# Peptides against a protein of PDB entry 3NZW, part 43

Target 1, 212 residues: chain A of PDB entry 3NZW
Amino acid sequence: TTTLAFRFQGGIIVAVDSRATAGNWVASQTVKKVIEINPFLLGTMAGGAADCQFWETWLGSQCRLHELREKERISVAAASKILSNLVYQYKGAGLSMGTMICGYTRKEGPTIYYVDSDGTRLKGDIFCVGSGQTFAYGVLDSNYKWDLSVEDALYLGKRSILAAAHRDAYSGGSVNLYHVTEDGWIYHGNHDVGELFWKVKEEEGSFNNVIG
Target 2, 222 residues: chain B of PDB entry 3NZW
Amino acid sequence: QFNPYGDNGGTILGIAGEDFAVLAGDTRNITDYSINSRYEPKVFDCGDNIVMSANGFAADGDALVKRFKNSVKWYHFDHNDKKLSINSAARNIQHLLYGKRFFPYYVHTIIAGLDEDGKGAVYSFDPVGSYEREQCRAGGAAASLIMPFLDNQVNFKNQYEPGTNGKVKKPLKYLSVEEVIKLVRDSFTSATERHIQVGDGLEILIVTKDGVRKEFYELKRD

## One batch from the design tools (peptide; made by RFdiffusion4, then SolubleMPNN)

Design b1_p12_8_s1 (from b1_p12_8, 5 letters changed)
Fold by OpenDDE base, seed 5:
Structure b1_p12_8_s1 (fold): chain B 212 residues (1-212), chain C 222 residues (1-222), chain A 12 residues (1-12)
Amino acid sequence: as target 1 above (212 residues)
Amino acid sequence: as target 2 above (222 residues)
Amino acid sequence: EVDPDMSNVSYV
């Protein structure tokens, strides 16, 4: 798996691959590793697929309950804390989760929290999570700046996942791309790695380690 | 130490069409190298046009299916006989599976039916409840033999339009019920040849707007 | 809790 999220002047970019594995077996090439918690909040999946899918869906229910009780949308900080507190209660039980909770509230602005099954909760501007994270960081860190246009930011997210899909055997399938703004998340499509790779190679003159 | 799990073998396969879905399974039940039964159905009509199979350890599979059937019953009691949708069924099954996260059901689960738009739907689950809607899925002993075949013949992976220099993929399209049945039969006959835990009989449940139809075919009994 | 052979559990 390779997931990433970063803040920039235009909000948040979230990009993920879509491969699931069971050992050396490719279990799926079409997994949705972004959980749409609600129209304004996203969660990403890395680690155990069921652990992430189940508890992030549960998180959505908790966020809805908050809205009903408080008559206001939950903050990204509070949402991520709910998840963090939950996984911490299961510490030692064998949960495997590396997740990012991403959203844009008026109070907080664009906000990203990293939450994992070790009980770590971190607020930050840039995170890559998964077996391919170092490959994604290599591209992302080299090209990131706060003042990216929305178009350039979307491309950078997509391009970083592509690099990881190329080098990490446990990442691949397609790139799912999201843009998060104050108005909520916008889905920017599913990009098959097989097609995207050749397009990018031709347009950039990159990936010269591959002949073709 | 005591091992609470067994493995009863077998294989299951789901394929979604445009206005139908198919869930098929062999009827062989085995322990180690001994055939317990040559006809033990493992694909079930659960009501509300939902068919289900949980393949692996049969005791766990039967327990899970029974719990789901009971869930359907209670859903009707609590919601004025409302039909359970296939997507809601999938969510319910996730909770059943994940409820035993630390002592899992040792099964691969597939359900098939029609979505709320009348389109064929197949959902597959891992042992602890991760699930995905797919056009096709093989589960069980011979899944590794069948799934690559389905990738090629249902999802048209690695197929391109002739004369396009590999630039144009074969377009995705739904298969007819006849085409799907053919693929299912070819899958199981092939799997039976190469896997000792697959054989004896093939039972296919076809879900349409008119209900669930069953078909049966003989497989090799060796 | 039981630690079964979970080789078929999906990871992402």
Scores: peptide ipSAE 0.498, ipTM 0.824, DockQ to the pose 0.044; fails the geometry check
Fold by OpenDDE base, seed 3:
Structure b1_p12_8_s1 (fold): chain B 212 residues (1-212), chain C 222 residues (1-222), chain A 12 residues (1-12)
Amino acid sequence: as target 1 above (212 residues)
Amino acid sequence: as target 2 above (222 residues)
Amino acid sequence: EVDPDMSNVSYV
């Protein structure tokens, strides 16, 4: 898996691959590694597919309950804390989760929290999470600027995942791309790595380690 | 040391069509190299036009299916006989599986039915409840033999339009029920040839708007 | 907790 999220002047970009594996077996090429918690809040999945899917879905329910009780959308901080507290209760039980909770509230603005099953909760501007995270960081860090246009930011997210999909055997399938703004998240499509790779290679003159 | 799990072999296969879905399974039940039964059905009609199979350790599979059937029953009690949708069924099964996250059901679960738009739906689950809607999925002993075949023949993976120099993918299209049945039969006959845990009989449950029908085909009894 | 051969468990 490779997931990433970063803040920039235009909000948040979230990009993820779609491969699931069971050992050496490619279990799926079409996994939805972004959980749409609510129109303003996204969760990303890395680690155990069931752990992430189950608990982030559960998180969605908790976030909805918060809204019903408090008559206000839950903050990204609070949402991430709920998840963090939950996984912390299961610490040592063998949960495997590397998640990013990404969202926008009027109070916080665009916000990203990293939450993992080790009990770590971090607020930050840039995270790459998963087995391919280092590959994604290589591209993302090299090209990231706060002042990126939305178009460039979307491309950078997509391109970073593509790099990871290329190098990480456990990442691949497609790139799912999101842009989070004050108005909520916008889905920017599913981009098959097989097609995307060749397109990017041709347009950039990159990936020269591959001839054909 | 006590091992709470067994492996009863077998293979299951789900394929979704446009207005139908198929869930098939062989009827062989084994332990190690011994055939326990040549006809032990593992694909079940669970009501509400949902068919289910949980393949792997049969005791766990049976338990899971029974629990799900009970869930369907209680859903009707609690919601004025409302039909359980396939997506809701999938969510329910996730909870059943994940409820045993730390002592999992040792099974690969597939359900099939129609979505709320009347389109064929197949959902597959890992042992702890990760699930995904797919057009096709093989599970069980010969899944590794069948799944790549399904990728090629259902999802048309690695197929291109002739004369396009690999530039145009074969377009996705729904398969007819007849085509699906052919693929299922070919899958299982082939798997039976190469896997000792697959054979004896093939039971296919076909879900349409008119309900669930069953077809049975003989497989090698080797 | 039981740790069976969970080779079928999916990871992302």
Scores: peptide ipSAE 0.502, ipTM 0.827, DockQ to the pose 0.045; fails the geometry check
Fold by OpenDDE base, seed 2:
Structure b1_p12_8_s1 (fold): chain B 212 residues (1-212), chain C 222 residues (1-222), chain A 12 residues (1-12)
Amino acid sequence: as target 1 above (212 residues)
Amino acid sequence: as target 2 above (222 residues)
Amino acid sequence: EVDPDMSNVSYV
């Protein structure tokens, strides 16, 4: 898996691959590694597929309950804390989760929290999470600027996942791309890695380790 | 050393059509190198036009199916005989599986039916309850033999339009029930040839708006 | 708690 999220002048970009594996077996090429908790809040999945899927869905329910009880949307800080508190209760039980909670509230603005099954909870501007995270960081860190245009930011997110899909055997399938603004998240499509690779190679003159 | 799990072999396969879905399984049940039964059905009609199979350790599979059937029963009691939708069934099964996260059911689960729009639906589960809606899925002993075939023949992977120099992919289209049945039969006959835990018989459950029908075909018995 | 070697468990 490779997931990433970063803040920039235009909000948040979230990009993820779609491969699931069971050992050396490709279990799926079409996994949705982003859970849409509400129109303003996203969760990403890395680690055990069931652990992430189950508890992030549960988180969605808790967030909805918050809205019903408090008559306002839950903050990104509070949502991420709920998940962090939950996984901490299971510390040592063997959960495997590497998640990002990304969203926008009027109070916080665009916000990203990293939460993992070790109980770590971090607020930050840039995170790559998964087996391919270092490959994604290589591209992302080399090209990241706060002042990126929305178009360039979207491309950078997509391109970083593509790099990880190319080098990480456990990442691939497609890139799912999101842009989060004050008006909520916008889905920017599913991009098959096979097609995307050749397109990018041609347009950039990159990936010259592969002969077309 | 005691092992609480067994492996009863077998293979299952689900394919969704436009307005139907198919869930098929062989009828062989084994332990190690011994055939326990040549006809032990493992695909079940659970009501509400939902068919289910949990393939792997048969004791766990049977327990899971029984629990799900009971869930359907209680759903009707609690919600004035409302039909359980396939997506809700999938969520329920996730909870059944994940409820045993730390002592899992040793099974690969597939369900098939129609979604709320009347479109064919197949959901597959790992042993601890991750699930995905897919157009097709193979599970069990010969899944690794069948799934690549389904990728090619259902989802047309690695197929391109002739004369396009590999630039135009073969377009996706729904398969007819007859075409799906052919693929299922070819899948299982091929799997039987190469896997000792697959064979004897093939039972296919077909879900349409009119209900569930069953078909049976002989497989090799060696 | 039983942690069997579950080769069928999916990871992302």
Scores: peptide ipSAE 0.505, ipTM 0.829, DockQ to the pose 0.045; fails the geometry check
Fold by OpenDDE base, seed 1:
Structure b1_p12_8_s1 (fold): chain B 212 residues (1-212), chain C 222 residues (1-222), chain A 12 residues (1-12)
Amino acid sequence: as target 1 above (212 residues)
Amino acid sequence: as target 2 above (222 residues)
Amino acid sequence: EVDPDMSNVSYV
């Protein structure tokens, strides 16, 4: 898996691959690694597929309950804390989760929290999470600027996942791309890695290690 | 050291069509190298036009299916005989599986039916309850033999339009029930040839708006 | 704890 999220002047970009594996077996190429919790809040999945899917769905329910009770959308801080508290209760039980909670509230603005099954909860501007994270960081860190245009930011997110999909055997399938703004998240499509790779190679003149 | 899990072999596969879905399984039940039964059905009609199979350790599979059937029953009691939708069934099964997250059902679960729009639906589950809706899925002993075939023949992976130099993919299209049945039969006959845990019989459950139909075909008994 | 053969558990 490779997931990433970063803050920039235009909000948040979230990009993820779609491969699931069971050992050397490719279990799926079409996994949805972004959970749409509400129109303003996203969760990403890395680690155990069931652990992430189950608990982030549960988180969605908790967030909805908050809205019903408090008549206000839950903060990204609170949502991430709920998840963090939950996984902490299971510390040592063998949960495997590397998640990012990304969202926008009027109070917080665009916000990203990293939450993992070790009990770590971090607020930050840039995170890459998964077996391909280092590959993604290599591209992302090299090109990241706060002042990126929305178009450039979207491309950078997509391009970083593509790099990881290329080098990480456990990442691949497609890139799912999101842009989070004050008006909520916008889905920017599913980009098959097979097609995307050749497109990017041609347009950039990159990936010269591959003979076309 | 006591191993609470067995492996009863077998193979299952699901394929969703436009207005139908199929879930098929062989009828061989095996332990190690011994055939326990040549006809032990593992694909079940669970009501509400939902068919289910949990392949792997048969004791766990049977338990899971039984629990789901019971869940369907209670759903009717609690919701004035409302039909359980396939997506709701999938969510329920996730909870059944994940409820044993720390002592999992040793099974690969597939359900098939129609979604609320009348379109064919197949959902597959890992042992602990991750699930995804897909057009096709193979599970069980020969899944590794069949799944690549399904990728190629259902999802047309690695197929391109002739004369395009590999630049234009073969377009996705729904398969007819007849085409799906052919693929299922070819899958299982091929798997039977190369896997000792697959054989004896093939039972196919076909879900349409009119209900569940069953077909049976002989497989090699060697 | 009998570690179930996690060979079939999916990871992302």
Scores: peptide ipSAE 0.497, ipTM 0.825, DockQ to the pose 0.043; fails the geometry check

Design b1_p12_8_s2 (from b1_p12_8, 6 letters changed)
Fold by OpenDDE base, seed 5:
Structure b1_p12_8_s2 (fold): chain B 212 residues (1-212), chain C 222 residues (1-222), chain A 12 residues (1-12)
Amino acid sequence: as target 1 above (212 residues)
Amino acid sequence: as target 2 above (222 residues)
Amino acid sequence: EVDPDMSNISYY
């Protein structure tokens, strides 16, 4: 898996691959590794598939309960804390989760929290999470700046996942791309790596390690 | 050291059509190299137009299916005989599986039915409850032999329009029930030839708006 | 031994 999220002047970009594996077996190429908790809040999934799906769905329920009780959307900080507290209670039990909670509230603005099964909770501007994270960071860190246009930011997110899909055997399938703004998240499509790779190679003159 | 799990072999396969879904399984039950039964059905009609199979360790599979059937029953009691939707069934099964996260049911689970729009639906589960809706899925002993075939013949993977230099993929389309049945039969016939834990009989459950239909075909009995 | 290991459980 490779997931990433970063903040920039235009909000948040979230990009993820879609491969699931069971050992050397490719279990799926079409997994949805982003959970849409509400129109303003996203969760990303890396690690154990069931652990992520189950607990992030549970998180969604907790967020909805908050909204019903408080008549206000939950903050990104609070949502991520609920998840962090939960996984921390299971510390040592063998959960495997690397998650990002990404959202936009009027109070917080665009916000990203990293939460993992070790109990780590981090607020930050840039995270790559998964077996391909280092490959994604290589591209993302080299091209990131706060003042990216929305178009450039979307491309950078997509391009970073593509790099990871190319080098990480456990990442691939497609890129699912999101843009989060004050008006909520916008889905920017599913981009098959098989097509995207050749397009990017041609347009950039990149990936010269592959002979087309 | 005591191993709480067995492996009873077998293979299951689900394919979704436009207005139908199919869930098929062989009827061989085996332990190690000994055939326990040549006809032990493992695909079940669970009511509400939902068919289910949990393949692997048969004791776990049977337990899971029984629990789900009970869940359907109680759903009717609690919700004025409301039909359980296939997506809700999938969520319920996730909870059944994940409830034993630290002593899992050793099974690969597939359910099939129609979604709320009347479209064919197949959901597959790992042993601890991760799930995905897909057009097709093979599970069990010969899944590795069948799944690549389904990728090619259901999802048209690696097929391109002639004369396009590989730039235009073969368009996705739904298969007819007859086409799906042919693929299922070919899949199991082929799997039987190459895997000792697959054979004897093939039972296919077809879900349509009119209900569940069952078909049976003989497989090699060697 | 037959147990649910990384080869049987799906990972992202």
Scores: peptide ipSAE 0.487, ipTM 0.819, DockQ to the pose 0.041; fails the geometry check
Fold by OpenDDE base, seed 2:
Structure b1_p12_8_s2 (fold): chain B 212 residues (1-212), chain C 222 residues (1-222), chain A 12 residues (1-12)
Amino acid sequence: as target 1 above (212 residues)
Amino acid sequence: as target 2 above (222 residues)
Amino acid sequence: EVDPDMSNISYY
């Protein structure tokens, strides 16, 4: 898996691959590794598929309950804290989760929290999470600027996942791309890695390690 | 050392059509190199137009199916005989599986039915409850032999329109029930040839708006 | 606790 999220002048970009594996077996190429908790809040999934799906779905329920009880959307800080507290209760039980909680509230603005199964909870502007994270960071860190246009930011997110899909055997399938703003998240499509690779190679003159 | 799990072999396969879905399984049950039964059905009608199979360790599979059937019964009691939707069934099965996260059911689970729009639906599960809706899925012993075939023949992977120099992919289209049955039969006959844990018989459950139909075909008995 | 191995369960 490779997931990433970063803040920039235009909000948040979230990009993820879609491969699931069981050992050397490609279990799926079409997995949705982003949970849409509400129109302003996303969760990303890396690690154990069932652990991520189950507990992030549970998190969604807790966030909805918060809204019903408090008559206000939950903050990104509070949502991420709920998940962090939950996984901490299972510390040592063998859960495997690397998650990003990404969202916008009027109080916080665009916000990203990293939460993993060790109970680590980090607020930050840039995170790559998964087996391909270092490959994504290589591209993302080299090209990231706060002042990126929305178009350039979307491309950078997509391009970083593509780089990881190229080098990480456990990442691939497609890129699912999101842009989060004050108006909520916008889905920017599913981009098949096979087609995307050749397109990018041609347009950039990149990936010269591969002969066409 | 004591191993709480067994492996009873077999293979299952689900394919979703436009207005139908199929779930098929062989009827061979084995332990090690011994055939326990040549006809032990492992695909079940669970009511509400939902068919289910949990393939791997048969004791766990049977337990899971029984629990799900019971869940359907209680759903009716609690919700005035409301029909359980396939997506709700999938969520329920996730909870059944994940409830044993630290001592899992040793099975690959597939369910098939119709979604709320009347479209064919197949959901597949790992042993601890991750799930995905897909157009097709193979599970069990010969899944690795069948799944690539389904990628090619159901999802038309690696197929391109002639004369386009590989620039235009073969378009996705729904398959007819007859075409799906052909693919299922070819999948299991080929798997039987190459895998000792697959054979004897093939049972196919077809789900349509009119209910569940069952078909049976002989497989090689060697 | 009996954890399944990497080959039995799905990972992202």
Scores: peptide ipSAE 0.497, ipTM 0.826, DockQ to the pose 0.047; fails the geometry check
Fold by OpenDDE base, seed 4:
Structure b1_p12_8_s2 (fold): chain B 212 residues (1-212), chain C 222 residues (1-222), chain A 12 residues (1-12)
Amino acid sequence: as target 1 above (212 residues)
Amino acid sequence: as target 2 above (222 residues)
Amino acid sequence: EVDPDMSNISYY
């Protein structure tokens, strides 16, 4: 898996691959690794598929309950803390989760929290998570700036996942792309890596390690 | 050293059509290299137009199916005989599986039915309850032999329109029930040739708006 | 608690 999220002047970009594996077996090429918790809040999934699906869905329920009880959307800080507290209770039990909780509230603005099964909870502007994270960082860090246009930011997110899909055997399938603003998240499509690779190679003159 | 798990072999396969879905399984049950039964059905009608199979360790599979059937029963009691939708069934099965997260059911689970729009639906689960809706899925012993074939013949992977120099993919389309049955039969006959844990018989459950139909075909008995 | 090595759990 490779997931990433970053803040920029235009909000948050979230990009993820869609491959699931069981050892050397490609279990799926079409997995949805972003959970849409509410119109303003996203969760990303890396690690154990069931652990991520189960607990992030549970998180969604907790967020909805918060909204019902408090008559206000939950903050990104509070949502991420709920998840962090939960996984911390299971510390040592063998959960495998690397998650990003990304969203917008009027109180916080665009916000990203990293939460993992080791009990780590971090607020930050840039995270790449998964077996391909270092490949994604290589591209993302080399091209990131706060003042990216929305178009350039979307491309950078997509391009970083593509790099990871190319080098990480456990990442691939497609890129799912999101843009989060004050008006909520916007889905920016599913981009098959097979087609995207050749397009990017041609347009950039990149990936010259591949002949053809 | 005691191993709480067994492996009873077999293979299962689900394919969704436009207004139908199929779930098929061989009827061979084995332990190690011994055939326990040549006809032990592993695909079940669970009510509410949902068919289910949990393939791997048969004791775990049977337990899971029984629990799900019971869940359907209680759903009716608690909700005035409301039909359980396939998506709700999938969520319920996730909870059944994940409830044993630290001592999993040693099974690959597939369910098939119709979604609330009347479209064919197949859901596949890992042993601890991750799930995805797909057009097709193979599970069990010969899944690695069948799944690539399904990728090619159901999802048309690596197929392109002639004359486009590989630039235009073959368009996705639904298959007829007859086409799906052909693919299922070809999958299992091929798997039987290359895998010792697959054979004897093939049972196919077809789900339509009119209910569940069963078909049976002989496989190699070697 | 037992998690078999051959359980084929899926990972993202």
Scores: peptide ipSAE 0.490, ipTM 0.823, DockQ to the pose 0.044; fails the geometry check
Fold by OpenDDE base, seed 1:
Structure b1_p12_8_s2 (fold): chain B 212 residues (1-212), chain C 222 residues (1-222), chain A 12 residues (1-12)
Amino acid sequence: as target 1 above (212 residues)
Amino acid sequence: as target 2 above (222 residues)
Amino acid sequence: EVDPDMSNISYY
């Protein structure tokens, strides 16, 4: 898996691959690794598939309950803390989760929290999470700047996942892309790696290690 | 050391069509190299037009199916005989599986039915309850033999329009019931040839708006 | 914790 999220002048970009694996077996190429908790809040999934699906879905329920009780959307900080507290209670039990909680509230603005099954909870501007994270960082860090246009930011997110899909055997399938603003998240499509790779190679003149 | 799990072999296969879905399984039940039964059905009608199979360790599979059937019954009791939707069934099964997260059911679970729009639906589960809706899925002993075939024949993977130099993919389209049945039969026939844990018989449950139909075909008995 | 051998757990 490779997931990433980063803050920039235009909000948040979230990009993820769609491969699931069971050892050397490709279990799926079409997994949705982003949970849409509410119109302003996303969760990403890396690690154990069931652990992520189950607990992030549970998180969604907790967030909804918060909204019903408090008559306001839950903060990104609070949402991420709920998840962090939960996984920390299971510390040592063998959960495997690397998650990002990304969203926008009026109080916080665009916000990203990293939460993993070790109990780590971090607020930050840039995270790549998964077996392909280092590959994604290589591209993302090299091209990131706060002042990216929305178009450039979307492309950078997509391109970073593509790099990881290319080098990480456990990442691939497609890129799912999101843009989060004060108006909520916007889904920017599913981009099959098989097609995207050649498109990017042609347009950039990149991936010259591959003969087309 | 004691191993709490057995392996009863077998293979299952689900394919969703436009307005139907199929879930098929062989009827061989085996332990090690000994055939326990040549006809032990592992695909079940669970009511509400949902068919289910949990393939792997038969004791776990049977337990899971029983629990789900019971869940369907209680759903009716609690909700005035409301039909359980396939997506809700999938969520319920996730909870059943994940409830044993630290001592999992040793099974690959597939359910098939129709979604709320009347379209064919197949959901597959890992042993601990991750799930996905897919057009097709093979599970069990010969899944690794069949799944690539399904990728090619159902989802048309690696197929391109002739004369396009591999630039235009073969378009996706739904398969007819007849086409799906042919693929299922070919899949299991092929699997039987190469896997000792697959054979004897093939039972196919076909879900349509009219209900569940069952078909049976003989497989090699060696 | 006992992991199934035949049907492996899926990871993202």
Scores: peptide ipSAE 0.486, ipTM 0.815, DockQ to the pose 0.046; fails the geometry check

